# Peptides against a protein of PDB entry 7BBL, part 20

Target 1, 86 residues: chain A of PDB entry 7BBL
Amino acid sequence: IAQESLESQEQRARAALRERYLRSLLAMVGHQVSFTLHEGVRVAAHFGATDLDVANFYVSQLQTPIGVQAEALLRCSDIISYTFKP

## One batch from the design tools (peptide; aimed at target 1 E19 T50 D53)

Design b2_p15_6_s3 (made by RFdiffusion4, then SolubleMPNN; from b2_p15_6, 4 letters changed)
Fold by OpenDDE base, seed 1:
Structure b2_p15_6_s3 (fold): chain B 86 residues (1-86), chain A 15 residues (1-15)
Amino acid sequence: as target 1 above (86 residues)
Amino acid sequence: SVEALEAEYRRLAPL
């Protein structure tokens, strides 16, 4: 009985996650996004662009607990999750 | 596909 290898299953899973990520990026273009960061920090910002390889988020009007930054860079490693209204 | 989605993003990306 032939079964898909673990490696092939993992490859499909990675592809599915990448596709979901890209679809979310397409949906958030031009929208405000709420980001959940580490230690319970929540911020909101307007989506600008991403580096697709590094997954850095270039945003504008970043609202933080201590102030607003006109433009900012959010590293993927700083982000736990995000939500937005398409 | 992933490639098609990346191409679409590049077309829409402001920067």
Scores: peptide ipSAE 0.522, ipTM 0.897, DockQ to the pose 0.698
OpenDDE base, seeds 2, 3, 4, 5: peptide ipSAE 0.518, 0.517, 0.518, 0.520; ipTM 0.896, 0.896, 0.896, 0.896

Design b2_p15_6_s4 (made by RFdiffusion4, then SolubleMPNN; from b2_p15_6, 6 letters changed)
Fold by OpenDDE base, seed 5:
Structure b2_p15_6_s4 (fold): chain B 86 residues (1-86), chain A 15 residues (1-15)
Amino acid sequence: as target 1 above (86 residues)
Amino acid sequence: RVAELEALYRELAPL
């Protein structure tokens, strides 16, 4: 039985994770997301969209320590993690 | 959880 190479298995795993991630983004649309940023900063916002390379998050009703922003852009590089309820 | 999937994707990308 020709076993799939480790490289091919990893490539398939990356593709599966990418698809699952993109489907997760679709599931986030319109939902409130909790973002953990650097230095322990935490914010919550409604997910709107991402750009074409999924490098930025376009959000609404961003709850920050200084108030609520109606619309905002979060850079993916500034985000450590995030969670949401589907 | 979605961020974990993104992180895992990034970790596997150079591999």
Scores: peptide ipSAE 0.021, ipTM 0.546, DockQ to the pose 0.048
OpenDDE base, seeds 1, 2, 3, 4: peptide ipSAE 0.021, 0.019, 0.020, 0.021; ipTM 0.533, 0.513, 0.514, 0.529

Design b2_p15_7 (made by RFdiffusion4)
Pose (drawn by RFdiffusion4):
Structure b2_p15_7 (pose): chain A 86 residues (1-86), chain P 15 residues (1-15)
Amino acid sequence: as target 1 above (86 residues)
Amino acid sequence: LTLGTEETLREELAA
Protein backbone atom coordinates (compact mmCIF):
# COMPACT_ATOMS: atom_id res chain seq x y z
CA ILE A 1 0.00 0.00 0.00
CA ALA A 2 1.08 3.61 -0.62
CA GLN A 3 2.71 5.42 2.25
CA GLU A 4 0.48 7.57 4.38
CA SER A 5 0.80 11.21 3.43
CA LEU A 6 2.35 13.63 5.92
CA GLU A 7 -0.92 15.56 5.91
CA SER A 8 -2.92 12.42 6.82
CA GLN A 9 -0.40 11.71 9.60
CA GLU A 10 -0.78 15.25 10.97
CA GLN A 11 -4.56 14.87 10.93
CA ARG A 12 -4.37 11.63 12.88
CA ALA A 13 -2.06 13.37 15.36
CA ARG A 14 -4.53 16.25 15.86
CA ALA A 15 -7.32 13.74 16.37
CA ALA A 16 -5.27 11.81 18.93
CA LEU A 17 -4.29 15.02 20.79
CA ARG A 18 -7.84 16.35 20.71
CA GLU A 19 -9.36 13.12 21.93
CA ARG A 20 -7.01 13.10 24.91
CA TYR A 21 -7.75 16.76 25.62
CA LEU A 22 -11.49 16.15 25.51
CA ARG A 23 -11.11 13.20 27.90
CA SER A 24 -9.19 15.50 30.27
CA LEU A 25 -12.12 18.00 30.21
CA LEU A 26 -14.66 15.28 30.86
CA ALA A 27 -12.56 14.15 33.81
CA MET A 28 -13.20 17.50 35.59
CA VAL A 29 -16.95 16.79 35.88
CA GLY A 30 -17.81 16.52 39.55
CA HIS A 31 -14.46 17.92 40.71
CA GLN A 32 -13.06 21.11 42.02
CA VAL A 33 -10.73 22.96 39.73
CA SER A 34 -8.20 25.55 40.78
CA PHE A 35 -6.98 28.39 38.60
CA THR A 36 -4.02 30.72 38.35
CA LEU A 37 -5.33 34.06 37.03
CA HIS A 38 -3.75 37.36 36.11
CA GLU A 39 -1.85 39.10 38.91
CA GLY A 40 -0.99 35.70 40.37
CA VAL A 41 -4.41 35.29 41.94
CA ARG A 42 -5.25 31.71 42.84
CA VAL A 43 -8.91 30.71 42.96
CA ALA A 44 -10.92 27.50 42.92
CA ALA A 45 -14.42 26.38 42.14
CA HIS A 46 -16.66 23.46 41.35
CA PHE A 47 -16.29 22.52 37.72
CA GLY A 48 -19.37 22.98 35.58
CA ALA A 49 -18.31 23.08 31.93
CA THR A 50 -15.93 24.48 29.42
CA ASP A 51 -16.60 25.75 25.94
CA LEU A 52 -14.99 23.43 23.37
CA ASP A 53 -13.78 26.04 20.87
CA VAL A 54 -12.21 28.35 23.45
CA ALA A 55 -11.33 27.19 26.95
CA ASN A 56 -13.77 29.37 28.94
CA PHE A 57 -14.83 27.77 32.22
CA TYR A 58 -18.30 27.74 33.72
CA VAL A 59 -17.93 27.17 37.48
CA SER A 60 -19.89 27.39 40.72
CA GLN A 61 -18.83 28.40 44.21
CA LEU A 62 -15.83 30.33 42.95
CA GLN A 63 -13.60 31.06 45.93
CA THR A 64 -11.51 34.22 45.47
CA PRO A 65 -9.38 36.24 47.88
CA ILE A 66 -12.31 38.64 48.45
CA GLY A 67 -15.24 36.23 48.62
CA VAL A 68 -17.31 33.45 47.08
CA GLN A 69 -19.16 33.92 43.80
CA ALA A 70 -22.05 31.44 43.45
CA GLU A 71 -21.81 31.19 39.64
CA ALA A 72 -19.01 32.39 37.45
CA LEU A 73 -17.61 32.35 33.95
CA LEU A 74 -13.82 32.45 33.85
CA ARG A 75 -12.81 33.48 30.41
CA CYS A 76 -9.95 31.76 28.60
CA SER A 77 -8.19 35.11 28.48
CA ASP A 78 -8.47 35.46 32.29
CA ILE A 79 -6.61 32.16 32.95
CA ILE A 80 -2.98 31.20 32.88
CA SER A 81 -3.39 27.65 34.16
CA TYR A 82 -5.90 25.30 35.78
CA THR A 83 -5.27 22.30 37.98
CA PHE A 84 -7.39 19.44 39.33
CA LYS A 85 -7.02 16.11 41.03
CA PRO A 86 -8.80 13.25 39.16
CA LEU P 1 -19.22 28.71 20.80
CA THR P 2 -19.91 25.02 21.71
CA LEU P 3 -20.64 24.42 25.31
CA GLY P 4 -18.89 21.30 26.60
CA THR P 5 -21.32 19.82 29.09
CA GLU P 6 -20.77 16.19 30.18
CA GLU P 7 -23.32 15.09 27.56
CA THR P 8 -21.72 17.19 24.83
CA LEU P 9 -18.22 15.82 25.73
CA ARG P 10 -19.44 12.24 25.65
CA GLU P 11 -21.15 12.80 22.30
CA GLU P 12 -18.00 14.53 20.84
CA LEU P 13 -15.80 11.65 21.99
CA ALA P 14 -18.18 9.11 20.47
CA ALA P 15 -18.12 11.04 17.18

Design b2_p15_7_s1 (made by RFdiffusion4, then SolubleMPNN; from b2_p15_7, 6 letters changed)
Fold by OpenDDE base, seed 4:
Structure b2_p15_7_s1 (fold): chain B 86 residues (1-86), chain A 15 residues (1-15)
Amino acid sequence: as target 1 above (86 residues)
Amino acid sequence: MTVGTEEVLQARLAA
């Protein structure tokens, strides 16, 4: 019986995660998104765009514990997770 | 919809 290699399985898993990420980008356009950052920091912002090469998130109306920033850049390296209502 | 650490991490690594 032919079996998929471990490497192929890992490749599919990575591809699935990437697809989910990309689909989320399409879905969040025009929506407010709640971002969970490091050190328990949570912020809310309207999604604008992202750089696929660096995965920077360009957002607006960023609500932080210390105020609202009209436009902001969230580096993907700072993001643990994000949630929104499609 | 929630996108977690794994998806975000893979996005970073793929960049």
Scores: peptide ipSAE 0.540, ipTM 0.879, DockQ to the pose 0.067
OpenDDE base, seeds 1, 2, 3, 5: peptide ipSAE 0.537, 0.534, 0.535, 0.535; ipTM 0.878, 0.878, 0.881, 0.879

Design b2_p15_7_s2 (made by RFdiffusion4, then SolubleMPNN; from b2_p15_7, 5 letters changed)
Fold by OpenDDE base, seed 1:
Structure b2_p15_7_s2 (fold): chain B 86 residues (1-86), chain A 15 residues (1-15)
Amino acid sequence: as target 1 above (86 residues)
Amino acid sequence: MTVGTEEVLRALLAA
């Protein structure tokens, strides 16, 4: 039985991840998102927009241990993961 | 919904 090459399978897997990411961004709009940062730091903020090329997250009402910032920038390089309720 | 950025970024860079 002819099977799809490993390379093709990996390509499809990457495409699926990209699609999932993009869909998550659309679903995040206007919602509060919990961001898990390095060193166990966790913050919450409302998603505003993102720069897909640089992967910067522009958020509002950022809740940190030291207070709330009306607007803030979270660099993807600082983020391990994010969670939200669609 | 939970998304791991490292995995996603790797996928984006490999596009």
Scores: peptide ipSAE 0.512, ipTM 0.853, DockQ to the pose 0.070
OpenDDE base, seeds 2, 3, 4, 5: peptide ipSAE 0.510, 0.508, 0.509, 0.505; ipTM 0.851, 0.851, 0.852, 0.849

Design b2_p15_7_s3 (made by RFdiffusion4, then SolubleMPNN; from b2_p15_7, 4 letters changed)
Fold by OpenDDE base, seed 3:
Structure b2_p15_7_s3 (fold): chain B 86 residues (1-86), chain A 15 residues (1-15)
Amino acid sequence: as target 1 above (86 residues)
Amino acid sequence: MTLGTEEALRAALAA
């Protein structure tokens, strides 16, 4: 039985993560998403769209500890993770 | 569904 090289296995793993990420962006449209930011901050907002080139998330009805913003921009670098229910 | 942004973005930008 032929065994894939370590390099090939890693390549497939990255491809799988890439596909999962891109599919999640499409699935987030129209849903409320919980974003976990640095320093233990968590916010909720409705997902609008992303700019993959500059890695920005365009959201609406952003609920933050200090208030609600009708529209907002979240930089991907500020986000640790996000959770939503498809 | 939960995704880690840093890891996902790194994978997406990788050639």
Scores: peptide ipSAE 0.279, ipTM 0.752, DockQ to the pose 0.074
OpenDDE base, seeds 1, 2, 4, 5: peptide ipSAE 0.276, 0.275, 0.272, 0.276; ipTM 0.755, 0.757, 0.764, 0.760

Design b2_p15_7_s4 (made by RFdiffusion4, then SolubleMPNN; from b2_p15_7, 5 letters changed)
Fold by OpenDDE base, seed 5:
Structure b2_p15_7_s4 (fold): chain B 86 residues (1-86), chain A 15 residues (1-15)
Amino acid sequence: as target 1 above (86 residues)
Amino acid sequence: MTVGTEEVLRARLAA
């Protein structure tokens, strides 16, 4: 029985996640996104761009509990998850 | 769609 190695399986899994991530970024362009941050904070913003290596999210019209920021940077380390409608 | 940071980080680390 031919079976791919564990290493190969892990590489495929990482590649699949990377592809899904990149496709989500493409789908996110120009859309409002809901970001779930730490400590139960949820914000909404329009997606602008991201650094593919660092995963910094450059957004506009960031709606926070205390106001709106015209332009903002959300670092991946600040984000638990993000949701949007493609 | 929803994307978790764990997935993002894992994808980034592989880049």
Scores: peptide ipSAE 0.440, ipTM 0.800, DockQ to the pose 0.073
OpenDDE base, seeds 1, 2, 3, 4: peptide ipSAE 0.439, 0.438, 0.439, 0.424; ipTM 0.800, 0.798, 0.799, 0.793

Design b2_p15_8 (made by RFdiffusion4)
Pose (drawn by RFdiffusion4):
Structure b2_p15_8 (pose): chain A 86 residues (1-86), chain P 15 residues (1-15)
Amino acid sequence: as target 1 above (86 residues)
Amino acid sequence: PLGTADAIREAIAAL
């Protein structure tokens, strides 16, 4: 059989990377997720959802240095990193 | 699209 094109190989790689990423998002359901925001602020909340095109987070019980926000949307642009324990 | 648990499972299945 003819060799697989480089383009087809790159597409399979993107699919493999995406599938793993999506599994990692699903794994946050029912867990707390912590975030590192701008200015070095560290917060945490109960995971609700993320958008799939852009990594915006929908969370509840967001704990910040100044209080607790019952519902919150942390925009992708607000976040440097997020961390959770499976 | 919002990535609910079901939506994420469907996105995985669509790959």

Design b2_p15_8_s1 (made by RFdiffusion4, then SolubleMPNN; from b2_p15_8, 6 letters changed)
Fold by OpenDDE base, seed 4:
Structure b2_p15_8_s1 (fold): chain B 86 residues (1-86), chain A 15 residues (1-15)
Amino acid sequence: as target 1 above (86 residues)
Amino acid sequence: MLGTPEALEAAIAAL
């Protein structure tokens, strides 16, 4: 039984990450996502899209402590974590 | 499902 090469293992690992990413995006589409921001601020919004270059979250119906924004851009630098129900 | 920006960035970097 030939041992899988390190390169092949790394390729599989990258493929797994890509698959996880794509599946996560698909699962988010049209769903409300809860975002935990700095200073304990929590917001909720419907997922719209992300950009691959900056990893921004394009969201709609962003519920903030002071109101709802119809459309918004959340930057990764603002986000500690997020949860959603697929 | 739980996520973090760091995990997302890692996944994006693997694309």
Scores: peptide ipSAE 0.225, ipTM 0.763, DockQ to the pose 0.079
OpenDDE base, seeds 1, 2, 3, 5: peptide ipSAE 0.225, 0.224, 0.220, 0.224; ipTM 0.762, 0.763, 0.758, 0.759

Design b2_p15_8_s2 (made by RFdiffusion4, then SolubleMPNN; from b2_p15_8, 6 letters changed)
Fold by OpenDDE base, seed 1:
Formats: structure tokens, sequence, C-alpha cells
Structure b2_p15_8_s2 (fold): chain B 86 residues (1-86), chain A 15 residues (1-15)
């Protein structure tokens, strides 16, 4: 049984991650995303963009317990996870 | 779909 080379396995892994990244961005653009933040805080907003280092999420129509912000920045360090419907 | 910033960073690092 020929085993795939380590380099080939790594190349496929990188390609899979790249594909996942691109599909995720395309699926999020213009859609409402639900963000789970620390301390049980949950907010919803429309995805706009992210930094190349994924430091921040730039969002619109951010729904918070206090009200709606037209434009907002969510620090990715504050985000535990997010969900969206593609 | 569910995601995390960490997973997204890992995916970008693979570009």
Amino acid sequence: as target 1 above (86 residues)
Amino acid sequence: MVGTPEALRAAIAAL
C-alpha cells in the first residue's frame, strides 16, 4: 500500500483549509451572524469584513441588549464562536 | 454553520 508523502498530505490539508476559509467568507457576507461572546453575551450582526489576521470582525446592524449599532467592530478575542445560515 | 475566530485564523494561515 503506497502511503502518500508527508508533503502531499500537508498540501492537501492546506488546500482543504483554504477552501473552508473561502467558503466561510462567501457564506457570511451580507448575512446575519450570531456571535457568542464571553460571559454569556450574545449579539447578532451582519458580517462585513475581517482583518487578514482575523483580529476584528467588521459588522453592521449590531443588535445588543442596549440597542442597534449601524456599524461596529467586534474584537475576535471577545468571540467564542459564531453561527450563521448560509 | 458554526465557526470560531481561531479556526478562521488557522485557515488563513494555510493560504
Scores: peptide ipSAE 0.435, ipTM 0.848, DockQ to the pose 0.088
OpenDDE base, seeds 2, 3, 4, 5: peptide ipSAE 0.428, 0.430, 0.426, 0.433; ipTM 0.848, 0.846, 0.848, 0.848

Design b2_p15_8_s3 (made by RFdiffusion4, then SolubleMPNN; from b2_p15_8, 7 letters changed)
Fold by OpenDDE base, seed 1:
Structure b2_p15_8_s3 (fold): chain B 86 residues (1-86), chain A 15 residues (1-15)
Amino acid sequence: as target 1 above (86 residues)
Amino acid sequence: MVGTPEALQAAIAAL
């Protein structure tokens, strides 16, 4: 069995990551996302967009314990993880 | 579906 070249393996790995990125964004658009932040804080919001460097999540209808914010920016450095239903 | 910003960052870096 001929071993696939390292270069070809790297190309496939990059392609898989690109596909995952695009599919993730498309799956999130317009959906409510639950965000787990530091110190156990959890919020929910509708996904709008991210920066090209994924520095921020731009969201709407941000639900916090003290109310709903129509539009908000969540710094990705503050986010541990998120969940959504595609 | 579960995700992390770091995973997205890694994915976009591959573009």
Scores: peptide ipSAE 0.469, ipTM 0.866, DockQ to the pose 0.086
OpenDDE base, seeds 2, 3, 4, 5: peptide ipSAE 0.465, 0.465, 0.467, 0.466; ipTM 0.865, 0.865, 0.865, 0.865

Design b2_p15_8_s4 (made by RFdiffusion4, then SolubleMPNN; from b2_p15_8, 7 letters changed)
Fold by OpenDDE base, seed 5:
Structure b2_p15_8_s4 (fold): chain B 86 residues (1-86), chain A 15 residues (1-15)
Amino acid sequence: as target 1 above (86 residues)
Amino acid sequence: MVGTPEALEAAIAAL
């Protein structure tokens, strides 16, 4: 049995991870997400959509240390990571 | 579940 090339194995591994994140995106829509931003800032908001071409997250009910914003735009470049419950 | 914008970008780019 011919062994799959290393390159092909790596490609499949990357593809599997990509699919996982696509599914997580679908699961995230409409749910509250906790965002970790730079300089230790943490916010929570309901996820609406992403625009990766513009590098943006569109969110609602953004909870900040100062108050709540009904709608907001988070730049992807400002986001370190995010977490949510599906 | 934890994610990053970079990982999401990579996933979208694969479509």
Scores: peptide ipSAE 0.239, ipTM 0.764, DockQ to the pose 0.150
OpenDDE base, seeds 1, 2, 3, 4: peptide ipSAE 0.238, 0.235, 0.234, 0.235; ipTM 0.768, 0.768, 0.764, 0.767

## One batch from the design tools (peptide; aimed at target 1 L22 A49 L52)

Design b2_p16_3 (made by RFdiffusion4)
Pose (drawn by RFdiffusion4):
Structure b2_p16_3 (pose): chain A 86 residues (1-86), chain P 16 residues (1-16)
Amino acid sequence: as target 1 above (86 residues)
Amino acid sequence: IADLEAQLEAVRADYL
């Protein structure tokens, strides 16, 4: 059998990486998720959803240094990192 | 991948 092309190998790699990433998003359902935002602000909320093209987060009960926001959308551009415990 | 994406889109739709 002919060798697998480098392009086909790269495609399989993207699929493998994407599948793992998607599983990690699904794993946040029913969990709290903490975020590190601009200015070093640390917040947390109940995970609701993410967009799949761009990592925007839909969350509830967002706890910030100034209060609690019942529903919130944290944009991908607002976020440096997010952390959760499975 | 398609099944995971469909599940996550359904979670988002229910949430919104």

Design b2_p16_3_s1 (made by RFdiffusion4, then SolubleMPNN; from b2_p16_3, 5 letters changed)
Fold by OpenDDE base, seed 4:
Structure b2_p16_3_s1 (fold): chain B 86 residues (1-86), chain A 16 residues (1-16)
Amino acid sequence: as target 1 above (86 residues)
Amino acid sequence: IAALEAELEAIRAAFL
């Protein structure tokens, strides 16, 4: 049995992680999500969508430390983590 | 949403 190369194993592992990530985005649709941003900032918002390359999160009712923003754009690079209840 | 679903399917077809 030809053993799969290390590079091929790593590629499959990256693909599996990417799939899991994208599945989480699909599961977020229509839910309130808690986002952890840099400097300990935490916000909550209703998840709307991402752009095609998943660079940005389009959200509504963004609860920030300084008030509620009806609609907002969160850059993926600004997000450390998120949690939600399906 | 549809674009993400298509990407998931492409990833599955290629690597999973």
Scores: peptide ipSAE 0.080, ipTM 0.668, DockQ to the pose 0.107
OpenDDE base, seeds 1, 2, 3, 5: peptide ipSAE 0.073, 0.041, 0.021, 0.072; ipTM 0.657, 0.605, 0.529, 0.658

Design b2_p16_3_s2 (made by RFdiffusion4, then SolubleMPNN; from b2_p16_3, 5 letters changed)
Fold by OpenDDE base, seed 4:
Structure b2_p16_3_s2 (fold): chain B 86 residues (1-86), chain A 16 residues (1-16)
Amino acid sequence: as target 1 above (86 residues)
Amino acid sequence: IEELEAQLEAIRAEFL
C-alpha cells in the first residue's frame, strides 16, 4: 500500500481543523463566549454571527474592562482563543 | 467564498 504523501497528510489535517473551527462557530451561536485577546485582555459577549469569510465576529453585550458595549465587531485576527458552553 | 459558503451550509445542515 503506497504511503500517503506529506502534502496530502497536511491537506487532510488542515481540512479537519477547518471543519472543527467552523463547527465551533455554529455551536456558539446564541451563547455567551469568552474571548482572549492580545495583551492579556479578556472579554465576554453573546455571539451573533460572522461574515462570509469568517473574518469578523459580530457580537452583543460585549463585557470589556471598561464596561458593556451593546453591539460590537471583533476581528478574528485580534482573537487568540475563545471558550463557551454549548 | 463560494466554497466556504458551501462548507458552512453543509455543517449547518448537520447541526440543525
Scores: peptide ipSAE 0.020, ipTM 0.520, DockQ to the pose 0.125
OpenDDE base, seeds 1, 2, 3, 5: peptide ipSAE 0.019, 0.019, 0.019, 0.019; ipTM 0.519, 0.519, 0.516, 0.525

Design b2_p16_3_s3 (made by RFdiffusion4, then SolubleMPNN; from b2_p16_3, 7 letters changed)
Fold by OpenDDE base, seed 1:
Structure b2_p16_3_s3 (fold): chain B 86 residues (1-86), chain A 16 residues (1-16)
Amino acid sequence: as target 1 above (86 residues)
Amino acid sequence: IAALEAELREIRAAFL
């Protein structure tokens, strides 16, 4: 049996990571999530939804350093990491 | 949610 190519292995690894990411978004619905943004900024919000290309997070009760926003949009490119309790 | 579930299904069908 020919060994799977490096490119094929990398493709499967990327697909598996993407699946885990998307599953985390589904599990996040209705939960409070802690987001780490650039420059050490940390916010917490209730996850509502994403757009079709998962470029933006639609959130509620966003706790920011300058106050609470009832509804807000977070760009995925601004997010370094997140944690939540399912 | 439905769009994300559809994307997840497509990724699994193609690569997993």
Scores: peptide ipSAE 0.060, ipTM 0.650, DockQ to the pose 0.109
OpenDDE base, seeds 2, 3, 4, 5: peptide ipSAE 0.038, 0.059, 0.058, 0.038; ipTM 0.602, 0.655, 0.653, 0.601

Design b2_p16_3_s4 (made by RFdiffusion4, then SolubleMPNN; from b2_p16_3, 9 letters changed; failed a check: too like the target's own chain)
Amino acid sequence: IEALEAELRAIAAAFR

Design b2_p16_4 (made by RFdiffusion4)
Pose (drawn by RFdiffusion4):
Structure b2_p16_4 (pose): chain A 86 residues (1-86), chain P 16 residues (1-16)
Amino acid sequence: as target 1 above (86 residues)
Amino acid sequence: NAALEAELETVRDEYL
């Protein structure tokens, strides 16, 4: 059989990377997720959802240095990193 | 990927 084209190989790689990423998002359901925001602020909340095109987070019980926000949307642009324990 | 995306969209819509 003909060799697989480089383009087809790159497509399979993107699919493999995406599938693993999606599984990592699903794994946050029912867990707390912590975030590192701008200015070095560290917050945490109960995971609700993320958008799939852009990594915006929908969370509840967001704990910040100044209080607790019952519902929150943390925009992708607000976030440097997020961390959770499976 | 499509099945995972559909599942995660359901999770989001239920949450919202």

Design b2_p16_4_s1 (made by RFdiffusion4, then SolubleMPNN; from b2_p16_4, 7 letters changed)
Fold by OpenDDE base, seed 4:
Structure b2_p16_4_s1 (fold): chain B 86 residues (1-86), chain A 16 residues (1-16)
Amino acid sequence: as target 1 above (86 residues)
Amino acid sequence: VEALEAELEAIRAAFL
């Protein structure tokens, strides 16, 4: 039985994680999403779009600790996690 | 959305 190489297993694992990520983005469309940022900052916003190459989230009605921003850009590198109700 | 779906399908076809 040909065993899959370790590198091939890692490649499949990365692909599976990427697929799950992309599926989450598709599921976010039209929903309000809660984002956890650094330093315990939590915000909620309506998901608009992503720029996958630039790693940005384009959102609307961003609820921040200091008020609501109508339109905003969140850098993916600033996001620790997110949750939403499909 | 369409580009994201296409990328998703390409990943699935190649590795999953």
Scores: peptide ipSAE 0.077, ipTM 0.665, DockQ to the pose 0.107
OpenDDE base, seeds 1, 2, 3, 5: peptide ipSAE 0.068, 0.073, 0.070, 0.071; ipTM 0.652, 0.657, 0.657, 0.656

Design b2_p16_4_s2 (made by RFdiffusion4, then SolubleMPNN; from b2_p16_4, 9 letters changed; failed a check: too like the target's own chain)
Amino acid sequence: VAELEAQLRAIRAAFL

Design b2_p16_4_s3 (made by RFdiffusion4, then SolubleMPNN; from b2_p16_4, 6 letters changed)
Fold by OpenDDE base, seed 2:
Parts: sequence; structure tokens; C-alpha cells
Structure b2_p16_4_s3 (fold): chain B 86 residues (1-86), chain A 16 residues (1-16)
Amino acid sequence: as target 1 above (86 residues)
Amino acid sequence: VAALEAELEAIRAAFL
């Protein structure tokens, strides 16, 4: 049985993680999401959409310590983690 | 949504 190369195994692992990430984005549609940002900042917002390269999150009703933004753009690079109830 | 679905399908076709 030819063992799959280490490189091929790593490609599959990266692909599986990417798939799980993208599936989470699809599952976020219409849901409130809690985002953890840098410096311990936590916000909640309704997920709207992402751009084509998944560089930005377009959200609504962004709850911040200083108030609610009706619409906002969150850069994916600013997000450490998120959680939501599907 | 459609772009993400297309990317998912491409990933599945290539590696999964």
C-alpha cells in the first residue's frame, strides 16, 4: 500500500481546515456571532457576508463597548476567534 | 455565499 506522502497529508489537513472554516461562514448567515479581537476586545454582530477573498466580514448590529453600529466592516486579520449558535 | 460554495467544491474536488 503506497503511503501518502507527508506533503500530500499536509495538503489534505490544510484543505480540511479551510473547508471547516468556509462551512462555518456559511452557517453564520443570519446569526449573531461573538468575535474576539485583539487586546481582549469582544464584540457581537449579525453576520451579513464576506468578500470574495474572505478578507473582510460585513456585519450588522455590531455591539461594541461604545455603542451599536448599524453596519460595519470587520477585517479578518483583526479577528482572533469567533463563536455562534448555528 | 455562492463564491464560498464554489471554493468549497474546488477544495473537495482537489483534496477531499
Scores: peptide ipSAE 0.093, ipTM 0.682, DockQ to the pose 0.107
OpenDDE base, seeds 1, 3, 4, 5: peptide ipSAE 0.077, 0.087, 0.087, 0.092; ipTM 0.663, 0.679, 0.678, 0.681; seed 1 fails the geometry check

Design b2_p16_4_s4 (made by RFdiffusion4, then SolubleMPNN; from b2_p16_4, 10 letters changed)
Fold by OpenDDE base, seed 5:
Structure b2_p16_4_s4 (fold): chain B 86 residues (1-86), chain A 16 residues (1-16)
Amino acid sequence: as target 1 above (86 residues)
Amino acid sequence: VEELEARLRAIREAFL
């Protein structure tokens, strides 16, 4: 009986998560996204693009507690989570 | 996955 190795199972799991992530990015292009940052800070911005390697988020109309930035860069490491309406 | 990455790469290239 053929059996998939643990390595292969883990690889498929990682690939599935990556695919889901990428699909979410595609779905949010041009949409307003709510980002949860550290220390309970929440911001909203229109998603423009992202780096696939470093995963910088290039956004517009960033609404922060201290004002609105027409264009901004959010580092992936600063983002805890995000939500949006497809 | 590769196709999705290609799409996002194209978007990035066109954005900045």
Scores: peptide ipSAE 0.614, ipTM 0.919, DockQ to the pose 0.863
OpenDDE base, seeds 1, 2, 3, 4: peptide ipSAE 0.612, 0.611, 0.612, 0.612; ipTM 0.918, 0.918, 0.919, 0.918; seed 1 fails the geometry check

Design b2_p16_5 (made by RFdiffusion4)
Pose (drawn by RFdiffusion4):
Structure b2_p16_5 (pose): chain A 86 residues (1-86), chain P 16 residues (1-16)
Amino acid sequence: as target 1 above (86 residues)
Amino acid sequence: SVTTEEFVAAVEAELA
């Protein structure tokens, strides 16, 4: 059989990377997720959802240095990193 | 707003 084209190989790689990424998002359901925001602020909340095109987070019970926000949307642009324990 | 149910369903659709 003909060799697999480099393009087809890159496509399979994107699919493999994406599938793993999606599984990692699904794994946050039912868990708390912590975030590192701008200015070094560290917060945490109950995971609700993320958008799949852009990594915006929908969370509840967001705990911040100044209080608790019952529902929140943390935009992708607001976030440097997020961390959770499976 | 995206609910957890909607999110799970969208993730499962992309995995399928």

Design b2_p16_5_s1 (made by RFdiffusion4, then SolubleMPNN; from b2_p16_5, 8 letters changed)
Fold by OpenDDE base, seed 1:
Structure b2_p16_5_s1 (fold): chain B 86 residues (1-86), chain A 16 residues (1-16)
Amino acid sequence: as target 1 above (86 residues)
Amino acid sequence: MISEEEFVARLNALLA
């Protein structure tokens, strides 16, 4: 049979990464997450939820050097990476 | 490492 096209391979790869990402979001619920933002900014917060298009992260207990924000919003576009332990 | 003040300033800018 003919080899799968490069376009199809890339499509499957993107789909797999998207699925992994979405599962990661589900796993975050109720856990403290460490976020790396632009310009070396790093914060920790408890993950609450995202909106449907995953444009925003709704978090609680956001830790900053000047104190803790009870509730906060982090834009997905501001986040470089994150880590957490389920 | 950046200063605490610089950190807060950048954070506020990102969250604004």
Scores: peptide ipSAE 0.035, ipTM 0.541, DockQ to the pose 0.026
OpenDDE base, seeds 2, 3, 4, 5: peptide ipSAE 0.034, 0.034, 0.029, 0.032; ipTM 0.533, 0.535, 0.528, 0.532

Design b2_p16_5_s2 (made by RFdiffusion4, then SolubleMPNN; from b2_p16_5, 7 letters changed)
Fold by OpenDDE base, seed 5:
Structure b2_p16_5_s2 (fold): chain B 86 residues (1-86), chain A 16 residues (1-16)
Amino acid sequence: as target 1 above (86 residues)
Amino acid sequence: PISVEEFVAAAQAALA
């Protein structure tokens, strides 16, 4: 039975995840995104970037219930999900 | 809606 090595399988898995990650970034970068936070709070902001450990989302024009922040940091642990405008 | 947790997990695995 011909089977790829464990090393090859791991490399393929990482490559697939890397591609998905990069495509997700391409979809988000520069676009207004609606973020759902804990306790039912929803905010909208333009996605800028994440740090290398993906602990934070760096955004701009953050619209909150009490105002707009030109630049802001969203902790990924504070975000449940995101969606794009229809 | 897209899960941020899933996004983060994939990113961390890919960039580890």
Scores: peptide ipSAE 0.640, ipTM 0.910, DockQ to the pose 0.071
OpenDDE base, seeds 1, 2, 3, 4: peptide ipSAE 0.636, 0.638, 0.635, 0.638; ipTM 0.909, 0.910, 0.909, 0.910

Design b2_p16_5_s3 (made by RFdiffusion4, then SolubleMPNN; from b2_p16_5, 7 letters changed)
Fold by OpenDDE base, seed 5:
Structure b2_p16_5_s3 (fold): chain B 86 residues (1-86), chain A 16 residues (1-16)
Amino acid sequence: as target 1 above (86 residues)
Amino acid sequence: MISVEEFVARLRAELA
């Protein structure tokens, strides 16, 4: 019985996750998104765009515990999770 | 930062 290799299975899984991620980005366009960052910090911002390769987030009206930033960049490494209402 | 239009276009292209 022929079976898909482990590497192929992992590649397919990564592709599925990538598609899910990209569709979430598409759904975020024009919406305010809540980001969970390290150390329990939560911020909200209007989603602008991302670096699709690195997943850096370009946002506006970033609401932080210490004030609002008109324009900001959230690095992929800074983000634990995000939520929004489509 | 790129425009929203260009960003959406790139997303759709990759998802196609």
Scores: peptide ipSAE 0.330, ipTM 0.851, DockQ to the pose 0.676
OpenDDE base, seeds 1, 2, 3, 4: peptide ipSAE 0.222, 0.202, 0.202, 0.301; ipTM 0.803, 0.790, 0.789, 0.839

